# Peptides against a protein of PDB entry 4KTY, part 196

Target 1, 266 residues: chain A of PDB entry 4KTY
Amino acid sequence: YVLNDIGVIFYGEVNDIKTRSWSYGQFEDGILDTCLYVMDRAQMDLSGRGNPIKVSRVGSAMVNAKDDEGVLVGSWDNIYAYGVPPSAWTGSVDILLEYRSSENPVRYGQCWVFAGVFNTFLRCLGIPARIVTNYFSAHDNDANLQMDIFLEEDGNVNSKLTKDSVWNYHCWNEAWMTRPDLPVGFGGWQAVDSTPQENSDGMYRCGPASVQAIKHGHVCFQFDAPFVFAEVNSDLIYITAKKDGTHVVENVDATHIGKLIVTKQI

## One batch from the design tools (peptide; made by RFdiffusion4, then SolubleMPNN)

Design b2_p27_1_s2 (from b2_p27_1, 17 letters changed)
Fold by OpenDDE base, seed 3:
Structure b2_p27_1_s2 (fold): chain B 266 residues (1-266), chain A 27 residues (1-27)
Amino acid sequence: as target 1 above (266 residues)
Amino acid sequence: DLPNEHKLSDDYFMELLKELKEKEKEE
């Protein structure tokens, strides 16, 4: 989880699981320096740099370019004219070194690129980390722990009202640490995500959220547990928006989101 | 073969709902 510099990332579809090799390169020349530079750019106090809770949270913010000119610019429009297509990257080293040299965000990334770079960042700083892939990953944007799908009376999806979304797959990181800020038993693996999805207390970041807490339905613990919980456990709620302005729940599917969660044993 | 991720379409959910409704009728 720390020493392995090559990994495998799972992607694709539930019925067609695919793997991609990724070179983390946490021991390559200049990578540690770059990780320190990232923390410098974040204006992280020296006293906090030894705390994996703070480091992982800062990392989740800084691996994406939003808010703070962090490492990677995300793009999902299939137009990558001003950079490198996400699929062209094979590892973290080139991305991190480019960031260090240019001092500007690197284009472009998607979830596995963010997760790959973030994994390098964590491992480089001595934090055990792995990448987790969640198939049918929900994006709850109103913090109600549901995937609300609004329908017109004719049965078509109302895209204006439907704000939540579901990724065919999404990957993030789990980092191993103690959580003295949480009750006993909620240390260990913590979910952290650098793919910019939702604002968390003022910036695009996510975690660390206790995996154990989430598994037991405890979403009240910091950080961003409700969001991570929703990614893996949201019910699909089909709601008909009637002409009279009323909303009626037509159907509920509790089995679709988070259908498969996989990670490589490193 | 591209690893690109995407959000599920409206059509996807409409089809799922159709399947759910059909199952409910059969029950």
Scores: peptide ipSAE 0.589, ipTM 0.911, DockQ to the pose 0.859
Fold by OpenDDE base, seed 5:
Structure b2_p27_1_s2 (fold): chain B 266 residues (1-266), chain A 27 residues (1-27)
Amino acid sequence: as target 1 above (266 residues)
Amino acid sequence: DLPNEHKLSDDYFMELLKELKEKEKEE
């Protein structure tokens, strides 16, 4: 996972899985220096730079531009007038070198671009890492571990009340590390995500969240386990908002979110 | 063939719910 400098990212739909090649380039000239620069910009102390827990958490914050003038600006509105369309990127090297040279956030990225750059960052710093794609990825924004879909009495979705959303697909990273801060057995792969989605204790970052903990429903373990759990395991809750202000659960679908999770095998 | 991600639409969920209700009737 550390030595492979070319990867494959899965995207598309669950019934039409597609792949995209991505060049990580962690051994290219200037890339390690740029990763160190990123940690410098984060004002990360030297003692913390040897801790993969701290490094991956800082990386999840710094690969996105929010809060801290990090590496990438996200855009999902199909307007890319002041930069490069997300689909035009083929690897991490150009993005990281541009960031180092300009010292300003690079435009633009979406989930696979964030994941690609973050994968380079982790691997460059000696942390085994891979990209994971989740089809039907939920964004729970009120931390209730549900995807709440509010309906009018006529059956139409109430967009005002429906705050949660589902991506057709989303990708993030898994980083391999020990977790001495967690009970025994919850080391190994940790979910980390640099795509700016939710605020975590003051900034847009996510993880590391123990994959084993999430699989066993231990959402109380740091960091951001409830959010990651919701991305892959949320129930779709259809709620009818009555005219009298009452809410009635119309239906529950426990099988749709996180229907398929894919990662490249070595 | 663009890899751009997007949020699922309201129509998607309405159709999904319809299918779910029909399935429940058949069971």
Scores: peptide ipSAE 0.596, ipTM 0.910, DockQ to the pose 0.845
Fold by OpenDDE base, seed 4:
Structure b2_p27_1_s2 (fold): chain B 266 residues (1-266), chain A 27 residues (1-27)
Amino acid sequence: as target 1 above (266 residues)
Amino acid sequence: DLPNEHKLSDDYFMELLKELKEKEKEE
């Protein structure tokens, strides 16, 4: 999880699983220096740099460009005129070295690019890390642990009535660490995500969230456990939005979100 | 064969809802 510099990322659809090779390159020249530079840009104190909890949380913020001029600018609108299309990247090295050289965010990334670069960052700093792919990944925007699907009175789905969304797949990272800040048993793999999705205490960051806690429904533990829980386990709630402003639950599907979660043990 | 991620469409959920309603009716 630390020594391997080449990995596989799962993507696509649950019924059409695809793989992409990714070169992490955590041992390549300049990469460690760049990781240190990232922490410098985050104004991370020296004492915190030895704490994987702090490092992973800072990394989740800094691998994306939002808030702090971090490493990668995301783009999901299929317009990549001012940079490199996300699909053109094959590894983390070029991205990180460009960031270090230019001292400006690199364009562009999507979830697997963020996850790839973040994986390099974590591994470079000695934190065991892997990429996780979640198919039918929910984005709960209103923090109700539900994936709200609103229907108009005519029965048609209208996604404009909510900021909630479901993605065909989403990639994030799991980092291995102890969690002395949590009850016993909630160390080990921690979900961390550098793809900018939701604001967490003032920044676009996510985690570390205890995988064990999430598996057991403990969403009260820091950091961002409710959001990660919703990504993998939220119910689809079909709600009719009536003209009078009332909401009526029409149907519930508890089996669709997070139908498949895949990680490659490298 | 691009790995680009995307949001599921309204049509996707319409179809799912239809299937769900049909299952409930059969139960």
Scores: peptide ipSAE 0.603, ipTM 0.909, DockQ to the pose 0.848
Fold by OpenDDE base, seed 2:
Formats: structure tokens, sequence, C-alpha cells
Structure b2_p27_1_s2 (fold): chain B 266 residues (1-266), chain A 27 residues (1-27)
């Protein structure tokens, strides 16, 4: 989880799983220095740099460019006019070195690029890390732990009311650490995500969220456990918005979101 | 094939709901 400098990222569809090679390059020249530079740009106190909880949370914020001029600019519009298409990247090294050299965010990334760079960052700093792919990954934006799909009375989706969304797949990271800030048993793998999705206490960041806590429904544990829980376990709630303003639940699907979670086992 | 991720479309969910309703009728 720390020594491997080449990995495999799972993507595609649940019924058509695909893999992509990714070079982490955590031992390449200048990469560790760049990771330290990232923490410097975050103005992270030296005392916190030895704490994997703080480091992983800062990393989740800084690997994306939002809020803090971090490493990667995300783009999902298939234009990519002012940079490199996400699919053109083959590893973390070029991205990190470009960031260090230019001191400006690198364009562009999507989830696997964010996860790849973040994995390098974590491993460089001695934090065991792996990439996780979640198929049918929900984006709950109102923190109700549901994927609310609003329907017109005619059965069509009301796109104006439907704010939540589902990715065909989404990649994030799991980092291994103790969690002395949580009850006993909730250390180990922690979900962290650098893809900018939701604001967490003022920044686009996510985690660390205890995988054990999520697995057992303990969403009250810091950080961002409700969001991560929703990504993997939201119910699809089909709601008809009536003309009189009332909402009626038409159907519930509790089996669709997070149907498959895949990670490379070492 | 490009690894680009995307949000599932409205049509996807409408079809999914249709399938769900059909299953309920069979039960």
Amino acid sequence: as target 1 above (266 residues)
Amino acid sequence: DLPNEHKLSDDYFMELLKELKEKEKEE
C-alpha cells in the first residue's frame, strides 16, 4: 500500500468493469518535495504534518484546486480547451511536477486523476493508501442520506427539483490510520476524497471517514461520514411533486446505490 | 474507451422506475 508505484484503477460500468494503469511515482525525483510544497501552500502547521488525520484532510482539500489554488482543476464538460484532457494522464508525476513548477493548478482532472494524485500524496507521506471505485455512486447534496428523484405527475423527472445525482462510477481513496479521536474500533481504513463534490466546513474536501463506521451506520463520526455513507448506501427515492405542492413517495430502491465497491487487494 | 465519468441521465432513472413498477405488479 506504500511501496507500489504502479497501480490499477477500476472504472466503467458495473456490468462492464474496466481497468486503467496508473503510475503513482511516489519515489520519483521531486515528488516528495512537491508533496511538502502542497502542505506549505495549505499553510499547514509543522506540528500537524505528522498526524495522518490532518494530513489526509488537508490533502483532500489541496489535491483539488477549489478554495486554495490546489493541484488539479476538475472538468466534466468534455471540452478541456485550456489544458490536458483527463484521459491523457497516465500517472501522478507529470501533474505534480507541473504544479510545483508553475505554482498554478493543473488542468484537467476527473475522479480517477484526483484519486491517483491523492494516492501518490498519501504514500509519499508514509500513509498507506489505496484507490476505491464505487459503481453507482450517489451525490447527496442536502445531507438527508437519500437520493431524491423528483417526478412530474406525468412520470418524467423534474430536473429543477432533482438536485441529487448519481455517478456511473466514482473513485476515492482509503488511507490507513489510527483514529484516537473516535471510539475504539474505528481506526484502520479511512475514506478520503479529493474530487471536489461538497463543501465540508468551508472547503471542498472529504474525510477521513472511518470505513468501519460507515459500514456499521455510524454517520455521526467525523469527518463527512454522512456524505460518504450516502455515496455507497443511499436509497433511491422516487417522489412525485403534486400540483398542490405535496410530495408523494412513489417508490424506493434500496439496492441500486453502491452496488459494487472495488479496490485492488495487496 | 475513455475512462470519463458521468452523471446518470434522467432517462436512466425513468427506465429504472418503470422496471421497478413492473416488478411490483408481478408480485
Scores: peptide ipSAE 0.599, ipTM 0.910, DockQ to the pose 0.863

Design b2_p27_1_s3 (from b2_p27_1, 17 letters changed)
Fold by OpenDDE base, seed 4:
Structure b2_p27_1_s3 (fold): chain B 266 residues (1-266), chain A 27 residues (1-27)
Amino acid sequence: as target 1 above (266 residues)
Amino acid sequence: DEPQEFVLPDSYFMELLKELKAKKAAA
């Protein structure tokens, strides 16, 4: 999880799982220097750089360009003018070196690109890390731990009534660390995500969230456990929005979100 | 082979809802 500089990223659909090779290149010339530069740009104090909790949280913020002129600009509208299409990247090295040389955010990334670069960042700094792919990944925007699907009175789905959404798949990272800030047993793998999805206490960042805590429903533990929990375990709640403003739960599907979570074990 | 991630459209959930209703009716 630290020494491997080539990886595989899972994507596609549950019934048609696909893989993409990714070169992390954490040992390539200039990459470590770039990772240190990233932390410098984040104005991270030296004392914190030895703490994987702080490093991973800063990394989750800085790998995306939002808030702090971090590494990657995301784009999901299939319009990639003034940059490189996300699918054109094959590894982290070119992205990180471009960032270091230009000192400007690199265009463009999507989840696997963010995860790839973030994985390089973590591994480069000695933090064991892996990429995780979640199929049918929910984006809970209102922090109710549900994926709200609103229906009009005629029964038709209207996604404009909510900011919640479900991605066909989403990639993030898990980083291995102790969590002395949490109760015993919640160390180990921590979910961290550099894809800009939600504002977390003032910045677009996510994690570290204890995987063990999430598995046991302990969403009260820092950081961003409710959001990560919702990504993998939220129920689909079909709600009829009445004209009078009332909401009626019509159906619940507890089996769809996070139907498959894949990570490389090798 | 395009790895682009995308938000599932309303039509997807409409289909799921139909399936869900059918399952409940059969149970």
Scores: peptide ipSAE 0.611, ipTM 0.919, DockQ to the pose 0.813
Fold by OpenDDE base, seed 2:
Parts: sequence; C-alpha cells; structure tokens
Structure b2_p27_1_s3 (fold): chain B 266 residues (1-266), chain A 27 residues (1-27)
Amino acid sequence: as target 1 above (266 residues)
Amino acid sequence: DEPQEFVLPDSYFMELLKELKAKKAAA
C-alpha cells in the first residue's frame, strides 16, 4: 500500500465494472518535495507533519483547490475549458509537478483524479493508502443520514426541495493509521476524501473517518463519519410534498446506496 | 469509455420508484 507506484481505479457501473490504470509515481523526482510543499502551503506546523491524522486531514483539504488554493480544480460539466480534461490524466506526477511549478491549482479533476493524487500524497508521506470506489454514492447535504428524494404529487422529482444527490460512482481513499483519539478498535483503515463535496468545519475536506466505526454505525466519531456513513448506507426516502405543505413518505429503499464498494487487494 | 463521474438524474429515481412500487404490488 506504500510501495506500489502503479494502481488500478475502479469506475463505471455496478453491472459493468471498469478499471483505469493510474501512475502514482510517489518515487519520481520532485514528487516528495511537492508533497512537502503542499503541507507548506497549508501552513502545517512541523510538529503535526508526523501525525497521520493531521496529515491526512490536511491532505483531504489541500488536494482540492477550494478554500486554500490547493492542487486540483474539480469540473463535471464536460467542457473543461482552460485546462486538461479529467480523463486525460494518467497519473499524479504531471499534476503535482505542475502545481509545484506554477503554484496555482491545476485544472481539472474528478473523483478518480483527486483520489489518485491524494493516494500519491499519502504514500509519499509513508501513510499506507488505497483507493476505494463506491457505486451509487450518496451526497447527504442535510446531515440526516438519508437520501431524501422529494416528489411532486404527480410523481415527478421536486428539484427545488431535493438537495441530496447520488453519484453513479465515487472514489475516495482509505489511509491506515492508529487512532489514539478514538476508542480502542477504531484504528486501521480511515476514509479520507479530497474531492470537494461538503464543508467540514470550515473547509472542503473529509476524514479521517474510521472504517470500523462506520461499519458499526458509530457516526459520532471524528472526522466526518456521518457524511461517509451516508455515502455508503443512506436509505433512499421518497417523500411526496403535498400541496397543503405536508410531507408523506411514499417509499423507502435501503438497498440502493453503496450497492458495491470495491478496492484493490494486495 | 470515459470515466465520467456524474450525478444520477431525476429520471433515474423516478424509474426506480416505479419499479419499487411494482414490486410491492406484486408481492
């Protein structure tokens, strides 16, 4: 999880799983220096740079450009003017070196690009890391651990009321570390995500969230466990908004979100 | 075969709901 410099990222559909090769290049010239530069840009104290909890959280913030002029600008509009289309990237090296040289965010990325660059960052700094793909990944904006789909009385989705969304697939990272800040048993793999999705205490960042905690429903454990839990385990709640202002739950689907979670085994 | 990540459209969930209702009716 640290030494492998070439990886495979899963994407596509549950019924048609696809793979993409990604060169992490953590041993390439200038890459480690760039990772250190990223932490410098984050103004991270030297004392914290040896703590994988702090490092992974900072990395989740800095790999995206939001808030802090971090590494990558996300784009999902299929235009990608003034940059490189996300699908054109084949690895982390060019992105990181461009960032280091220009000192400006690199355009553009989507989840697998963010995850790829973040994986390089973590591995460069000696943190075991892997990429995880979640199919039907929910984005809970309400922090209620549900995917609320509001419907008009005619059965059409009410886009105004429906704030939550679901990605066809989403990639994030898992980083291996001890969690002295959590109860015994919740160390090991921690979910961290650099794709800008939700504001976490003032920044677009996510994690580290204990995978064990999430698996056992312990969403109270820092960091961002409720959000990560919702990504993989939200119920689809179909709610009809009546003309009189009342809401009626029409259906609940507990089997759709997080239908498949895949990571490369070593 | 672009690895495009995208938000599922409203139509996806409308169809999914129809299927869910149909399953309930058949059960």
Scores: peptide ipSAE 0.608, ipTM 0.918, DockQ to the pose 0.840
Fold by OpenDDE base, seed 5:
Structure b2_p27_1_s3 (fold): chain B 266 residues (1-266), chain A 27 residues (1-27)
Amino acid sequence: as target 1 above (266 residues)
Amino acid sequence: DEPQEFVLPDSYFMELLKELKAKKAAA
């Protein structure tokens, strides 16, 4: 997990899974220096740099440009005039070296670019890490652990009321570490995500969230377990908004979100 | 080789709901 410098990222659809090669390059010249620079920009104290919990959480924040002038600017509008289209990147090295040289956020990334760069960051600092792809990944915007789809009486989706969304796919990282801050048994793989999605206690970051805790429904465990749980386990709730202002649950689909989660075996 | 990430459109869920209703009716 630490030694492999080339990886595979899964994307596409559940019925048509595709793969993309990604060069992590954690051993390339200047990459370790850049990772240290990232932690310097985050004003991370020296004592915290030896703690994978703190490092992964800081990395989650700093790989995205939001809040702190971090590494990557995300763009999903298919307009990339002021930088490199997300699909043009083939690895982490060019992105990280550009960031170190320019000292400005690099444009542009989407989930696999964020995950690729974050994977390099983690591995470079000796944290075992892998990329995970979640097909039909929910974005719960109101923290109710549901994907609420509001419908008009005619059956059309009410986009104004519907605040939650679902990505065709989304990828993030899992980092291997002990969790002395959690009960026994919840160490191991921890979900961390550098793609800017939600504000977590003041910053766009996510994790580390114990994969074991999420699998067992322990959403009360730090960090951001409810959000990650919702990404993979949210029920699709179809709610008809009546003219009188009442809401009626028409249907529930508990099998669609997180239908497939894939990671490369190393 | 375009791994474009996108939010599923409203039409996707409308069709999914139709399928869900049909499945429940047949069960």
Scores: peptide ipSAE 0.614, ipTM 0.920, DockQ to the pose 0.833
Fold by OpenDDE base, seed 3:
Structure b2_p27_1_s3 (fold): chain B 266 residues (1-266), chain A 27 residues (1-27)
Amino acid sequence: as target 1 above (266 residues)
Amino acid sequence: DEPQEFVLPDSYFMELLKELKAKKAAA
């Protein structure tokens, strides 16, 4: 997980799984230096740099440009006039070296780009890491662990009321570490996500969230377990907003979100 | 093709709901 510098990222659809090669390049010249620079930009204390919990959380924040002038600017509007389209990237090296040279966020990324760069960052710092792809990935905006779809009485979606969303697919990282801050048994793989999705205690970051905790429904553990849980396990709840202001749950689909989660074995 | 990540449109869920209702009716 640390030594492999070429990876495969899964994307596409559940019925048409596709793969993209990604060069992590964690051993290439200047990459480790750039990772250290990222931590410097984050003003991370030296004492914390040996703690994978702190490092992965800082990395989650710094791989995205939000809040802290981090590495990548995300774009999902299909407008990439002031940078490189996300699909043009083939690996982490060019992105990280550009960031180090320009000292400005690099444009542009989407989930696989964020995950690729973050994977390089983690591996450079000796943290075993892999990329995970979640098909039908929910984005819970109100922390209720549900994907609430509000409908008008005519059956059309009420976009104004519907704040939650679902990605066709989303990828993030899992990092291997002990979790002395959690009960015994919740170490191992930890979900971390550098794609800017939700604010976590003041910054766009996510994790580390114990994969074991998530699998067993423990969402009370730091960090961001409810959000990660919702990404993979939210029920689709269809709610009709009546004209009188009453909300009625009409249908629930508990099988759609997180229908498939895949990662490459190294 | 390109690895496009996008938010599923409203139409997706409307169709999904129709399918769900149809399955329930057939059960």
Scores: peptide ipSAE 0.606, ipTM 0.919, DockQ to the pose 0.819

Design b2_p27_1_s4 (from b2_p27_1, 13 letters changed)
Fold by OpenDDE base, seed 1:
Structure b2_p27_1_s4 (fold): chain B 266 residues (1-266), chain A 27 residues (1-27)
Amino acid sequence: as target 1 above (266 residues)
Amino acid sequence: DLPDQHVLSDEEFMKLLAELKAEKAAA
């Protein structure tokens, strides 16, 4: 989880799982220097750089360009006119070296690019890390731990009534660390995500959230546990919007979000 | 194929849900 230079990232759909290789290159020339530069740009104090909790949280913010002119600009518009299409990247090295050289955000990334670069960052700094892929991944936008699906009276979906959405797949990272700030047993793998999705206390960042805490239904612990929980375990709430303006809950499905979560074993 | 990540359209979402429900019922 630290020494592997080449990885496998799962993508596609739950019924059509695909894989691609990704070169992390954490030992390549200039990469450690770039990771230190990223922390310098974040104005991270020296005392915090030895704390994997602080490092992973700062990394989740700085791997995306939002708020702080971090490493990668996300784009999902399929145009990519002012940079490199996300699919053209084959590893983290070119991205990180371009960022270090230009001192400007690199265009463009999607979830696996963010996760790949973030994985390099973590591993380069000695934090065991892996990429996880969640198929049918929810994006809870209103912090209610559910995916609201509005239906018209004719049964057609009206997605304009909610900002909640579902990705075909989403990649994020898990980082291994102790959590002395949490109760005993909630160390180990921590979910962290650098793909800009939601604001967390003023910045686009996510985690570290205890995987064990989430598995046991504890969403009250820092950081961003409710959001991560919702990605993998949101209830689908089907709400019919009546012509008279009333809303009626028609059905609840607690079984399909987070249908498959895949990670490389080694 | 390209590793394109995208938000599911309403149609794609409902289709996938139907497939998953069918799979669950068969298991």
Scores: peptide ipSAE 0.407, ipTM 0.838, DockQ to the pose 0.442
Fold by OpenDDE base, seed 2:
Structure b2_p27_1_s4 (fold): chain B 266 residues (1-266), chain A 27 residues (1-27)
Amino acid sequence: as target 1 above (266 residues)
Amino acid sequence: DLPDQHVLSDEEFMKLLAELKAEKAAA
């Protein structure tokens, strides 16, 4: 989880699981220096750099370019004219070195690119880390721990009313650390995510959220446990918006979100 | 075959809903 500099990332569809290689390159020249530079750009105090809770949270913010001119600019519109298509990247090294030299965000990434770079960052700093892929990954936009899919009376999706979304798949990271800020038993693997999805206390960041807490439904534990919980366990709620303005829950699907969560155990 | 992730489309949700209804009807 620290020593491996080449990994495998799962992607695709739940019924067509695919893998791609990713070179983390945490031992390559200039990579550790770049990770330190990332923390410098975050204006992280030296005293906090030894705390994996703080480091992973800062990393989740800084690996994305939002808010703080971090490492990667995300793009999902299939227009990558001003940079490198996300699929063209094969590892973290080129991205991190470009960021270090240019001191500007690198274009472009999607979830596995964010996760790959973040994994390098964590491993460089001695934090055991792995990439996790969640198929049918929910994005709860209104923090109600459910996915509200609004339908017209004719049964079609009302995109205007539907604010929540679901990724076909999403990659994030798990980082190993103790959590003295949480009750006993909630250390170990912590979900952290650098893909910019939701604002967390003023910044696009996510985690660390205790995997054990999420597994046992303890969404009150910092950080961002409700969001991570919703990603893997929210119900799909199909709501018909009537012409008279009333809402009727027509169907509930409790089986699709987080249908498959995959990680390579190394 | 690119690894690009995407948000489920309206059509994909409609498909899921149809499958859900079919499952409930068969239960």
Scores: peptide ipSAE 0.562, ipTM 0.913, DockQ to the pose 0.749; fails the geometry check
Fold by OpenDDE base, seed 3:
Structure b2_p27_1_s4 (fold): chain B 266 residues (1-266), chain A 27 residues (1-27)
Amino acid sequence: as target 1 above (266 residues)
Amino acid sequence: DLPDQHVLSDEEFMKLLAELKAEKAAA
């Protein structure tokens, strides 16, 4: 989880799983220096750099450009006019070196690019890390731990009322660490996500969230456990918005979100 | 095939809902 510099990322659809190779390149020249530079840009104190909890949380924030001019600018509009299309990247090295040299965010990334770069960052700093792919990954915008899909009376989706969204797939990272800040048993793999999705205490970041805690439904533990829980376990709630303004729950789907979660075991 | 991810469209949700209704009716 630290020594492998080439990995496989799962993507596609739940019914058509695909794989993509990704070069992490954590041992390539300039990469460690760039990772240290990222922490410098984050103004991270030296005392915190030995703490994987702090490092992974800072990395989660800094691998995306939001808030702090971090590494990658996300784009999902299929235009990518002012940079490199996300699909053109084959590894982390070029991205990190460009960031180091230009000192400006690199365009563009999507989830697997963010996860790939973040994986390099973590591994480079000695934190065991892996990429996880979640098919039908929910994005809960109002922290109610469910996906509210509003329908018109005719059955069509009301996009105006529907604020939550679902990705066909989403990649994030799991980092291995002890969690002395949590009760015993909630160390080990921690979910961390650098893809900018939701604000967490003032910045677009996510985690570390205890995988064990999430697995057992404990969402009260820092950091961002409710959000990660929702990504993998939200029910789809189909709500009809009546003309009179009333809302009626018509259907509930508890089977699709987090239908498949895949990670490579190395 | 490109690895681009996307948010499920209205049409995709309608399809899922139709499948859900069909499954519930068959159960």
Scores: peptide ipSAE 0.548, ipTM 0.913, DockQ to the pose 0.735
Fold by OpenDDE base, seed 5:
Structure b2_p27_1_s4 (fold): chain B 266 residues (1-266), chain A 27 residues (1-27)
Amino acid sequence: as target 1 above (266 residues)
Amino acid sequence: DLPDQHVLSDEEFMKLLAELKAEKAAA
């Protein structure tokens, strides 16, 4: 979880699982220094740097460029004219070294790039970490723990009313730590995500959320448990928006979101 | 090469809904 320099990332579709190698390079020259630099840029106090809860939460914020001029700029519009296409990266080293040298956010990343760089960050700092891929990954935009898909009366999706979204796949990280801030039994693997998706108390960050808590529906536990729960367990609610302004629930699908979650012990 | 991550399109949701309706009708 800390020692492997090369990993595997799962991607593709639920019915066509694919893998790609990723070089974490946590032991290469300048990488640890860069990780420390990231924490310096976050203005993280020295006392907090020994706390994996604080470190992983800060890392989830700083690996993305939003709010704090962090490491990576995300792009999902297939226009990468001012940087490197996400698919061109093969590991974390070039990204982190570019960030350290330029002191500016690196362009561009998508979920697996964010997860790869974040995995290097965690491992460099002695936190056991792995990448997790969730197929049909929900993005709950209004924190109601369900995916509301609005339909016109003719059956077409009303994109204007539909604020929630679903990724074909999404990658994030799990970090191993104790959680003395939670009840006994909710330590171990914690979900953390550096892909900028949702604002969490003023910053684009996510986690650490106890995997055990999520599995047992304890969404009241910090941090961001409702969001992570929704990513893997939301029902798809198909709602017809009538011309008279009424909303009618027509169908519910409880089988697609989080249909497959894959991780490899690295 | 890695395919770009993407949000499900309107058409993809309509397809999923059609499949859901078919499954429920058969049950």
Scores: peptide ipSAE 0.561, ipTM 0.917, DockQ to the pose 0.775

